# Designs tried in a protein design run: peptides against a protein of PDB entry 3T7K. Part 70

Target 1, 248 residues: chain A of PDB entry 3T7K
Amino acid sequence: KAEKILARFNELPNYDLKAVCTGCFHDGFNEVDIEILNQLGIKIFDNIKETDKLNCIFAPKILRTEKFLKSLSFEPLKFALKPEFIIDLLKQIHSKKDKLSQININLFDYEINGINESIISKTKLPTKVFERANIRCINLVNDIPGGVDTIGSVLKAHGIEKINVLRSKKCTFEDIIPNDVSKQENGGIFKYVLIVTKASQVKKFTKLINDRDKNETILIVEWNWCVESIFHLNVDFTSKKNVLYQKK

## One batch from the design tools (peptide; aimed at target 1 K67)

Design b2_p30_2 (made by RFdiffusion4)
Pose (drawn by RFdiffusion4):
Structure b2_p30_2 (pose): chain A 234 residues (1-94, 102-181, 189-248), chain P 30 residues (1-30)
Amino acid sequence: KAEKILARFNELPNYDLKAVCTGCFHDGFNEVDIEILNQLGIKIFDNIKETDKLNCIFAPKILRTEKFLKSLSFEPLKFALKPEFIIDLLKQIHQININLFDYEINGINESIISKTKLPTKVFERANIRCINLVNDIPGGVDTIGSVLKAHGIEKINVLRSKKCTFEDIIPNDVIFKYVLIVTKASQVKKFTKLINDRDKNETILIVEWNWCVESIFHLNVDFTSKKNVLYQKK
Amino acid sequence: SILEKEKPLGMTEEEKEELLNLIEEVEEKY
């Protein structure tokens, strides 16, 4: 059936996209539209799996969804495209000349896309390997944890902020000895006291979640930035 | 259900509503 629709074309382009959509196409399309996209070398997965080697993301703009943040750890991310690409493409299908250049997500330029080819992850480059994360983090630890691991963090230690003792805190073994992601000033006080009491001479970095988000959007951890840094001892 | 699937991290309630509006606009265009 989709072949009949496509039989009217002399030649079909191979867009070679393995993509997930975020902020768009939350189910699929109709079955015909889907089979057409595959015939054009466009495959859209429901969720991100490391072994599918996704290279594209469809999104109306830069978004703070798990999908958009993870797309910045594709190996490599080749295309970050507005949904209008698929829309214009299917409109024409129903010769094919829709191109991959008229549909960039504004704010995601080549300099950032190209960093996804780097042989390291953003937090791996920053020597942030093992972190502590408060249990009450917005988005929940499982999701925020998945995103941070997708960006080079190996160990996520979750702290029940009200209950945790110093012994629960894991060092950042790879440089900051202790890295914590927190929500409340109430937590900064408790953690700096605990660590200063027990490991006075060591280094500490305490940041908000937004610090991690900015670092992912820039694919760079800027240690000279005070933005979203709640406490540091270096 | 869409927001559970999209998992908007660190976003306000207003930004979550904007995200749903963007999905609706994309669906209208499609």

Design b2_p30_2_s1 (made by RFdiffusion4, then SolubleMPNN; from b2_p30_2, 8 letters changed)
Fold by OpenDDE base, seed 2:
Structure b2_p30_2_s1 (fold): chain B 248 residues (1-248), chain A 30 residues (1-30)
Amino acid sequence: as target 1 above (248 residues)
Amino acid sequence: DILEKEKPLGVSEEEKKEILELIKKVEEKY
């Protein structure tokens, strides 16, 4: 059926998209539309797997979803597109009236607002955002919304190697892991990095660390600090936004 | 559950509602 529909076009574009969707197409596509998209070089995946070499995200806007956050770790992310790209494309293809010899849909007309070339270019870097920031090992409280597995998966996609889950009510100093990065001569490395949800946790962890390791550097942030760092593909250590405690 | 599949991370209830409305809007267009 898809072949018959596409046969009216003399030339078909090859978009070369390996994509996931978030905030759109929850029910998926019908079989004919999947076949049409496949013939146009658009392959939609249900989940993110590194082996699939994904290069595209469909979303109506910037979203704080697992898929959207992970899409910024694609190598590279080539396109971040609004769902209207697919909608308009399929509408044009299914149109019986248009004696169109060509499909006239430009990918660049459907870019997600706020995902600019500066962001796209950073996905071509050989390092991930937290690697560039010298953050390899973090402590994560177990009561984080979204769950430690999902949050941890996003953080790992962006270059964090080790995630230590802290049971906030029962943890001691010995449960806190250091950010074990070789001291680069020119970069301020925080020995202890923690993601927390409550002010009481800040007070607890600062006390535990300062009582046992008084002269060490500490960074305690909210999840939103990580999100902002991901959305910009840059860690801004000069910003106090979403930083709950820092000791340099 | 749509939100269980979407896995919004660190969002308000209002933002969750917005995501649901956005999904609905796309479905209506498709």
Scores: peptide ipSAE 0.610, ipTM 0.954, DockQ to the pose 0.914
OpenDDE base, seeds 1, 3, 4, 5: peptide ipSAE 0.607, 0.606, 0.610, 0.607; ipTM 0.954, 0.954, 0.954, 0.954

Design b2_p30_2_s2 (made by RFdiffusion4, then SolubleMPNN; from b2_p30_2 with S1D M11S T12S N21K E28K)
Fold by OpenDDE base, seed 4:
Structure b2_p30_2_s2 (fold): chain B 248 residues (1-248), chain A 30 residues (1-30)
Amino acid sequence: as target 1 above (248 residues)
Amino acid sequence: DILEKEKPLGSSEEEKEELLKLIEEVEKKY
């Protein structure tokens, strides 16, 4: 069926997209549309796997979903596109109107607002955002909304190597892991990095660390600090936004 | 539940509702 539909076009574009969808197409595509998309070089995957070499995300806007956050870790993310790209493409292809010799859909017209070329270019870097920020080992409280596994998976996709889950009520200083990174000259390395949910946790962890390791650097942030860092593919250490405690 | 599969991480309830609306809007267009 797809071949017959596409036979009316003299030339078919090859978009070369390996994509996941988030915030759109939850019911998937019909078999004919999947075949059409495949013939146009658009492959849609249900889940993110590194082996699939994904290069595209479809979403209506910047989202805080696992898929969207992880898409910014693609190597590279070539395109972040609105679902209207697929919708308009399929509408044009299914249109029985006169002999369209060519498909007239440009990928660049469907970019997600806020995912600009500057962000896309950063996905071509050999390092991940938290790796560039010298954050490799973090402490994560166990009561984080979204769950430690999902949050941890996103953070790992962005260059955090080790995630230590802290049992907020029972943890001691010995349960807190240091951010084991070599001192690079150009960036303040925090020895202790913690993601917390409550002010009481800030008080607890700052006391535990300062009582045992008084001279060490501490960064305590909210999850939103990580999200903003991912969305910009840059860690801004000058910003106090979503920073709960900082000791340099 | 669609939100269980694609939950905004660390978002408000308002942000979840917005996501649901966006999903529905796309489905209506397709």
Scores: peptide ipSAE 0.474, ipTM 0.922, DockQ to the pose 0.836
OpenDDE base, seeds 1, 2, 3, 5: peptide ipSAE 0.471, 0.471, 0.470, 0.472; ipTM 0.922, 0.922, 0.921, 0.922

Design b2_p30_2_s3 (made by RFdiffusion4, then SolubleMPNN; from b2_p30_2 with S1D M11S T12S L19F N21K E24K E28K)
Fold by OpenDDE base, seed 5:
Formats: sequence, structure tokens, C-alpha cells
Structure b2_p30_2_s3 (fold): chain B 248 residues (1-248), chain A 30 residues (1-30)
Amino acid sequence: as target 1 above (248 residues)
Amino acid sequence: DILEKEKPLGSSEEEKEEFLKLIKEVEKKY
């Protein structure tokens, strides 16, 4: 029993982690290790639910998985940790050789590379990344890799309120929704925001919009534009990276 | 299939293979 294993320690830390794992621990943990982690204030969940008040992600590095991308929307994300945190912790606890009176594992030693305090601090903001960028309504092509539901779920977690799915071959101008946001004084607002997968879609949508709304602002991006924006918790409108078409 | 449960979104097949390798490397440490 976990209690017997932990009884050798005079004091147990409470890490206060509510976590999901991505890119690690796919086979899960044994019952004893789960009990140990729970006694240390580490609760691991299989899926992301808002009700669980998740504050931690375990991953070997920055990943493009649904879980990792959504973890950057946690309120706040307190820790983004390498799986070695759990591995080293459990190794120390199961070690019979070291009469350790205390567990000496520091969370800060296991930070995921590229998820720094600047990123963590942005998860404490009252707004989401796309909300700050004045992007609330988007158009998403139906042939997007990963599927519209998964991609849409990630985008919604990051402040997109409405996702309009476009049937790329059959859509008309009337199927394209505007990004209806109130003009804030200092933010570039694009009337039409589209996520596409192919150059042919860029040509189609630019033509449809320009033929009907010639003077309107348009932003057409790849999924990678969204990913980079999420990883930085910032939209850089000065960058042309992953932007397929822009009309200001 | 791990990729059915969890995959990099919008990644190439090569990136998916790298992801699978990464998972295996981590699992060897546990």
C-alpha cells in the first residue's frame, strides 16, 4: 500500500497539481503509483474538463496535441512539466537504499523548454489569445487535418466564440461569416478570418469576398498560424509566417 | 493505436512518426 511506502518520510509535499499528460504515460500508472501521487497532491486526469480546474500539463516538450494546446488556456496554467518530474519522484519514493527523511524534488527543475514565465504569466490574463487579437468569429474549411471538431475545440478554448465550417467545394460568399467585433481603438480588426489548407481555397475565398465586399479586410491563415499564436499566447500581425493572404 | 487517441494536430506523417518515437523513449524511463 502507498501509505506503507510513504510512512518512511516525515513530511510529504503537497504539489497541488491537477494535470493531464500528453506525449507520455500513455500506458498509465499502476494503482500504487496513482495512490502515491494522490497523497502528494498530484492528480492526473485522462481528459480535459473545465470543471476539474486543471493547472498542469506533463509533456516531454512543446507538442501540437489537443491536450497541450488546450493546456495553454488553463486559468492559470501553473506548471508545464517534463514527465521526468513524476519519474524521478516515484524513483525516489520507491528507493529502498536512501533513508531520505524528505522528498527533495523541485517542480522548477522540470519545466518544459520554451514554456517560460512569460508564457505562464499570460495564462493569468482575463482574456484569451484570440480574444485579445479581436478574433471571435472564424471560418474553418471542412477538410482541415485533425478534424473540425478537435480544431474547433482548441480554438474555442483560446477565445474563439464562433466557428463556421465551410464546405470548400460548395461554399458561396453567403456561407462566409464576418468576424463581428467592436472596433477597439488600437487593434487591427479583420472582417473575414479564414483557416484554410490549400492554395486553391485562398484563391476561391479571396475572389468570393473581393467580388462582393471589395473594401473589406481579410485574413487567411494556415492552422500553423493558430498553433504559433497559441504557443506564444500572442498574435503577431506583423509576421507573414503562415499567413496566406492579408488585406488591411 | 496511440495516434488514434492522441496525435499532433495538422502534423506531417514524419512528425507523427517522431511523436511515436518520443513516446516510446519516455515510456522506457518509467
Scores: peptide ipSAE 0.393, ipTM 0.907, DockQ to the pose 0.801
OpenDDE base, seeds 1, 2, 3, 4: peptide ipSAE 0.389, 0.390, 0.390, 0.393; ipTM 0.906, 0.907, 0.905, 0.907; seed 1 fails the geometry check

Design b2_p30_2_s4 (made by RFdiffusion4, then SolubleMPNN; from b2_p30_2 with T12S E17K N21K E27K E28K)
Fold by OpenDDE base, seed 4:
Structure b2_p30_2_s4 (fold): chain B 248 residues (1-248), chain A 30 residues (1-30)
Amino acid sequence: as target 1 above (248 residues)
Amino acid sequence: SILEKEKPLGMSEEEKKELLKLIEEVKKKY
């Protein structure tokens, strides 16, 4: 069926997209549309796997979803596109209007607002955002919304190597892991990095650390600090936004 | 649920509602 539909076009584009979807197409595509998309070099995957070499995300806008956040770790993310790209493409292809010799859909017309070339270019860097920020080991409270596994998976995709889950009510100083990074000249390395959800946790962890390791650097942030860092593919240590405690 | 599949991370309830709306809007267009 797809071949017959596409036979009316003299030339077919190859978009070379390996994509996942978030905030769109939750019911998937019909078989004919999947075949059409495949013939146009558009492969849609249900889940993110590193082996698939994903290079595209479909979403209506910037979203705080697992897939969207992870898509910014693609190597590279070539395109972040609105779902209207697929919709308009399929509409044009299914249109029985006169012999369209060519598919006239440009990928660049469907870019997600806020994902600009500057962000895309950063996905071509050999390092991940948290790696560049000298954050390799973090402490994560166990009561974080979204769950430690999902949050941890996103953070790992962005260069955090080790995630230590803290049981907020029972943890001691010995449960807190240091951010084991070599002192590089160009950035304040925080020995202790923690993602917390409550002010009481800030008080607890600052006390535990300061009582046992008084001279060490501490960064305590909210999850939104990580999200903003991911969305910009840059950690801004000058910003106090979503920073709950900082000791340099 | 749709939200369980989408795995919202740090979304407010309003943002989750908006996400659901966006999903439905795309569904209507496709």
Scores: peptide ipSAE 0.691, ipTM 0.968, DockQ to the pose 0.889
OpenDDE base, seeds 1, 2, 3, 5: peptide ipSAE 0.689, 0.690, 0.689, 0.690; ipTM 0.968, 0.968, 0.968, 0.968

Design b2_p30_3 (made by RFdiffusion4)
Pose (drawn by RFdiffusion4):
Structure b2_p30_3 (pose): chain A 234 residues (1-94, 102-181, 189-248), chain P 30 residues (1-30)
Amino acid sequence: KAEKILARFNELPNYDLKAVCTGCFHDGFNEVDIEILNQLGIKIFDNIKETDKLNCIFAPKILRTEKFLKSLSFEPLKFALKPEFIIDLLKQIHQININLFDYEINGINESIISKTKLPTKVFERANIRCINLVNDIPGGVDTIGSVLKAHGIEKINVLRSKKCTFEDIIPNDVIFKYVLIVTKASQVKKFTKLINDRDKNETILIVEWNWCVESIFHLNVDFTSKKNVLYQKK
Amino acid sequence: EEKEEELEKELEEIKLSEEEEEWINEIVNS
């Protein structure tokens, strides 16, 4: 059936996209539209799996979804495209000349896309390997944790902020000895006291979640930035 | 059920992204 639709074309391009959509196409398309996309070398997965080697993201803009943040750890991310690409493409299909250059997500330029080829992850480059994360983090620890691991963090230690003792805090073994992601000033006081009491001479970095988000959008941890840094001892 | 839960959560993140759009633009223009 989709072949009939495509039989009217002399030649079909191979767009070679393995993509997820975020902020768009939240189910699929109709079955015909889907089979057409595969015939054009465009495959859209429901969720991100490391072994599918996704290289593309469809999004109306830069988004803070798990999908968009994780797409910045594709190996490599080749295309970050507005949904209008698929829309214009299917409109024409129903010769094919829709191109991969007229549909960039504004704010995601080549300099950032290109960093996804780097042989390291953003937090791996920053020597942030093992972190503590408060249990009350917005988005929940499972998701935030998945995003951070997708960006080079190996160990996520979740702290029940009200209950945790110093012994619960894991060092950042790879440089900050202790890295914590927190929500409340009430947590900064408790943690700096606990660590200062027990490991006075060591280094600490305490940041908000937004510090991690900015680092991912830039694919760079800027240690000279005070933005979203709640406490540091270096 | 899991698919619906994932979609609801994605929509919440999209909504948050729309509320914090100026903040994302500050990151982009930096």

Design b2_p30_3_s1 (made by RFdiffusion4, then SolubleMPNN; from b2_p30_3, 14 letters changed)
Fold by OpenDDE base, seed 4:
Structure b2_p30_3_s1 (fold): chain B 248 residues (1-248), chain A 30 residues (1-30)
Amino acid sequence: as target 1 above (248 residues)
Amino acid sequence: SMKKERLEKEKKEIEESEKNEKEIEEILNS
């Protein structure tokens, strides 16, 4: 059926998209439309898997969803597109009125606002954002909104190798893991990195660390610090925004 | 179904993202 629909076009574009969707296409696509998209080099996946070599995300706008945040870790993210790209594409293809010999839809016309070439270019870097920031191992409180699995998965996608989940009420100093990174000359390495949700946790963890490992470097941040770092694909250690405690 | 549960999870994430839209805008403009 798709072949018959596409036969009216003399040449078909190959968009070379391997994509996930977030905030759009909740009902999915029918079999014919999936086949059409596949013939145009557009493959849509339900979930993010590294093996799929995803290079695209569809979303109506910048979102804080797991999929969107992880899409910024694609190698590279080639395109962040509005769902209207697919909508308009399928509309043109199914249109019987338009004697269109060619599909005239340009990917660049459908870019998500705020995902610019500067962000896209950073996804071509050989390292991940937290890797560049010398953050390899982090401590995450178990009561974090969104859940440790989702947040941990996002952080891992962005170069965190080890997520240590802290039971905030029961944890001791021995439960806190150090950020196992070799001292580089350029400074900015924190021995302890923690993501917390409450001021009481800051007080607890700073006390535990300072009492047992005096004079070590500590970074305690909110989840929003990580989100900001992901959206910029850069960690700004000069910013105090979303930093709850810092000891250099 | 697992698909339904995933969809419900994503809907909640979208809703939470929308509540933080102003914050996202501030992040992008910083």
Scores: peptide ipSAE 0.430, ipTM 0.898, DockQ to the pose 0.838
OpenDDE base, seeds 1, 2, 3, 5: peptide ipSAE 0.018, 0.021, 0.020, 0.426; ipTM 0.446, 0.481, 0.480, 0.899

Design b2_p30_3_s2 (made by RFdiffusion4, then SolubleMPNN; from b2_p30_3, 16 letters changed)
Fold by OpenDDE base, seed 1:
Structure b2_p30_3_s2 (fold): chain B 248 residues (1-248), chain A 30 residues (1-30)
Amino acid sequence: as target 1 above (248 residues)
Amino acid sequence: SSKEEQKKLELKQIEESEKNSEEIEEILNS
């Protein structure tokens, strides 16, 4: 069926996309459209796997979904595209009226607003955003919205190696892990990095750390600090936005 | 309900991957 539909075109583009979708195409695609897309070099995957070498995300805008946040860790992310690319492509292909000898859809016309060439270029770097920031080991409170597994998976995709889950009500100082980073590159190394949800947790953890390990560096942030760092593919240690406590 | 508030809070942290843009905007703006 797909071959018969595409036979009207003299030349077919090869887009070379390995993509996931988020915030769009909830009902998926029919078998014919999947085959059409495959013949055009567009392969859509249901889930992110490193082995698939994904290079594209489809989304209507910048989203805080697991898929969107992880797409910024692709090596590289080649394209971040609006779903209208697929919609317009399929419309053109299924159109009987236009004796179009060629498919004339440019990927660059469908870029997601706010994902510019500067962001795309950073996905070509050999390091991940938190790796560059000297954040390797973090402490995460167990009551974080979205769950520790999802949050942890996103953070790992962006270079955090170890995620220690803290039981916010029962944790002691011994439960808090240090951020063991040996490389002093261009950035403040914090011995203790924590992601928390409440002001009471800030008070608790600052007390526990300061009472037992005096004069050490501490960074306590909200989840939004991580999200902003991912969206920019850069950690700005000069910004106090979403920082709840900092001791240098 | 407390469950609805919790769900809204969760969606502000991580959006559901299968929600459309309009549904996400409604949740984030509420």
Scores: peptide ipSAE 0.019, ipTM 0.538, DockQ to the pose 0.116
OpenDDE base, seeds 2, 3, 4, 5: peptide ipSAE 0.017, 0.017, 0.016, 0.017; ipTM 0.482, 0.484, 0.479, 0.472

Design b2_p30_3_s3 (made by RFdiffusion4, then SolubleMPNN; from b2_p30_3, 11 letters changed)
Fold by OpenDDE base, seed 3:
Structure b2_p30_3_s3 (fold): chain B 248 residues (1-248), chain A 30 residues (1-30)
Amino acid sequence: as target 1 above (248 residues)
Amino acid sequence: SEKEEKRKKELEEIKYTEENIEEIEEILNS
């Protein structure tokens, strides 16, 4: 059926998209439309797997979903597109009115607002955002909204290798892991990096660390610090936004 | 359905990240 529908076109574009969707297309696509999209070089996946070499995200806007945050870790992310690209494309293909010899849909007309070429270019870098920031090992409180698995998965996608989950009420200094990174010349390396949710946790962890390891560097942040770092694909250590405690 | 559960999960993820928590709670509880 898809072949018959597409036979009216003299030339078919190859968009070369391997995509996931978030905040759109919850009902999915019918079999014919999936086949049409496949013939146009558009493959949509249900989940993110590294082996699929994903290069595209469909979303109505910038979202803080797991899929959207992870899409910024694609190697590279080629396109971040609004769902209207697919909608308009399929509408044009199914249209019976005009003997369209060509499909006239341009990917660049459907870019998500706020995902610009500067962001896309950073996804071509050989390193991940937290790797560039010399953050390899972090401590994460167990009561974080969204859950440690989801949050941890996003952080790992962006270059954090080890996530230590802290039981906020029961943890001791011995439960806190150091951020083991080699000294790079231009970056302040924090020995202890923690993501917390409450002011009481800041007081607790700063006391535990300072009492046992008095002269070491500490960075305590909120989840929003990580999200903003991901959205910019850059860690700004000069910003105090979403930083709860810092000792250099 | 599995699709509805996925949608619910995405909405919950958005809820903790966007300012319109009340509107999302109404959708999730309807």
Scores: peptide ipSAE 0.021, ipTM 0.595, DockQ to the pose 0.201
OpenDDE base, seeds 1, 2, 4, 5: peptide ipSAE 0.016, 0.020, 0.021, 0.019; ipTM 0.457, 0.578, 0.493, 0.521

Design b2_p30_3_s4 (made by RFdiffusion4, then SolubleMPNN; from b2_p30_3, 11 letters changed)
Fold by OpenDDE base, seed 5:
Structure b2_p30_3_s4 (fold): chain B 248 residues (1-248), chain A 30 residues (1-30)
Amino acid sequence: as target 1 above (248 residues)
Amino acid sequence: SEKEEKLKKEKEEIEYSEKNEEEIEEILNS
């Protein structure tokens, strides 16, 4: 059926997109439209798998969804596109009135606001954002919204190797893991990195660490610190935004 | 269905992401 619909075009573009969707296309696509998209080199996946070599995200705007945050870890992310790309494409293809010999839709016209070439270029780097920031081992409180599995999965996609889950009410100093990273020349290394949800946790962990390891460096942040770092594909250690406690 | 549960989680993550900006302002201001 798709072949018959596409037969009216002399040439078909190959967009070479391997994409996931977030915040759009909740109802999915019908079989004909999936086949059409496939013939145009657009493959949409339900979930992110490393083996699929995804290069594209469809979303209406910048979102804090797992899929969107992980898309910034693609190697590389080639395109971050509004769903209108697919909508307009399918609309043009299904149009009976237009004697269009060619599909005329440019990917660059559908870029998500705030995901510019500067961000895209950073996805071509050989390292991940937290890897570049010398953050490989973190402590994560168990009461984090979104759950430790989802949050942990996002953080791992961005170069965190070890996630230690802390039982906030019952944890001791011995439960806190150090961030074992070799000194790189150009970046401050924090021995203890923690993601917390509330001020009482800051007080608790600061006390536990300072009582047992008084001279060590500590970074305690909110989830938003991680999100901002991901959206910029850069950790700004000069910013106090979303930093709850810092000891250098 | 698993698909409906995933869609629900994705909507919840979007809503949570938007609400958390307000709640985090409250937590930071508290």
Scores: peptide ipSAE 0.021, ipTM 0.586, DockQ to the pose 0.267
OpenDDE base, seeds 1, 2, 3, 4: peptide ipSAE 0.020, 0.021, 0.021, 0.021; ipTM 0.575, 0.573, 0.582, 0.585; seeds 2, 4 fail the geometry check

Design b2_p30_4 (made by RFdiffusion4)
Pose (drawn by RFdiffusion4):
Structure b2_p30_4 (pose): chain A 234 residues (1-94, 102-181, 189-248), chain P 30 residues (1-30)
Amino acid sequence: KAEKILARFNELPNYDLKAVCTGCFHDGFNEVDIEILNQLGIKIFDNIKETDKLNCIFAPKILRTEKFLKSLSFEPLKFALKPEFIIDLLKQIHQININLFDYEINGINESIISKTKLPTKVFERANIRCINLVNDIPGGVDTIGSVLKAHGIEKINVLRSKKCTFEDIIPNDVIFKYVLIVTKASQVKKFTKLINDRDKNETILIVEWNWCVESIFHLNVDFTSKKNVLYQKK
Amino acid sequence: TSQEEQYEEDMEEVEELEEEVEEKYEETME
């Protein structure tokens, strides 16, 4: 059936996209529209799996969804495209000349896309390997944790902030000895006291979640930035 | 907290975008 629709074309382009959508196309399209996209070398997965080697993201703009943040750890991310690409493409299908250049997500330029080819992840480059994360983090630890691991963090230690003792805190073994992501000033005081009591001469970095988000959007951890840094001892 | 409020706003924005993209897709297909 989709072949009949496509039989009217002399030649079909191979867009070669393995993409997830975020902020768009929350189910699929109709079955015909889906089979057409595959015939054009466009495959859209429901969720991100490391072994599908996704290279594209469809999104109306830069978003803070788990999908958009994880797309910045594709190996490599080749295309970050507005959903208008698929829309214009299916409109024409129903010769094919829709291109991959008229549909960039504004704010995601080549300099950033290119960093996804780097042989390292953003937090791996920053020597942030093992972190502690408060249990009350907005978005929940499983999701935030999945995003941070997708960006080079190997160990996520979750701290029940009200209950945890110094012994629960894991060092950042790879440089900051202790890295914590926190929500409340109430947590900064408790953790700096605990660590200063028990490991006085060591280094500490305490940041908000937004510090990690900015770092991913830039694919760079800027240690000279005070933005979203709640406490540091270096 | 302010972080929880920001998270909730982000979730609402995603739902709104999905609705707008779907409406535009349907209108274009018409």

Design b2_p30_4_s1 (made by RFdiffusion4, then SolubleMPNN; from b2_p30_4, 14 letters changed)
Fold by OpenDDE base, seed 4:
Structure b2_p30_4_s1 (fold): chain B 248 residues (1-248), chain A 30 residues (1-30)
Amino acid sequence: as target 1 above (248 residues)
Amino acid sequence: TELEKEYEEEKKELEKLIEEVEKKYKEAMK
């Protein structure tokens, strides 16, 4: 059926997209549309797997979803596109009125606002954002909205190797893991990195650390700090935004 | 908490976006 539909076109583009969707197409596509997309070199996956070599995200805008955040870890992310790309493409293909010899849909017309070439270019870097920031091991409070698994998965996709989940009410100093990174000359290295949700946690963890490991560097941030770092594919240690406590 | 509220608001926004796109898709396929 797809072949018959596409037969009216003299040339078919090959978009070479291996994509996931977030914030769009929750109900998926019909079988014909999937086949059409496949013939156009657009393969849509339900989940992110490294083996699939995903290079594209479809989303209506920048989102804080697991899929969107992880898409910025693709190697590389080639395209971040609005769902209207698919909609307009399929609309054109299914159009009975237009004796179209060619599909005239340009990927660049459907870029997600805020995902510019600068961001895309950073996905070509050999390192991940938190790796570049010398953040390897973090502490995450267990009561974080969104869940530790989701957040942890995102963080791992972006170069965090070890995520230590802290039981906020019961944790002791011994439960806090250090960020075990070698001192690099040019990077702010924090011995303790924590993602927390409450001011009370800041007070608790700062006390625990300062009482037991005096004069060590501490970074306590909100989840939004991580999100912003991901969105920019850069950690800005000069920014105080979403930083709850910092000791250099 | 404030963070929880923000999360819930974000979730609602996401649901709305999903619905809007779905509507557009269905309309385009008519």
Scores: peptide ipSAE 0.473, ipTM 0.898, DockQ to the pose 0.859
OpenDDE base, seeds 1, 2, 3, 5: peptide ipSAE 0.471, 0.471, 0.466, 0.472; ipTM 0.897, 0.897, 0.895, 0.898

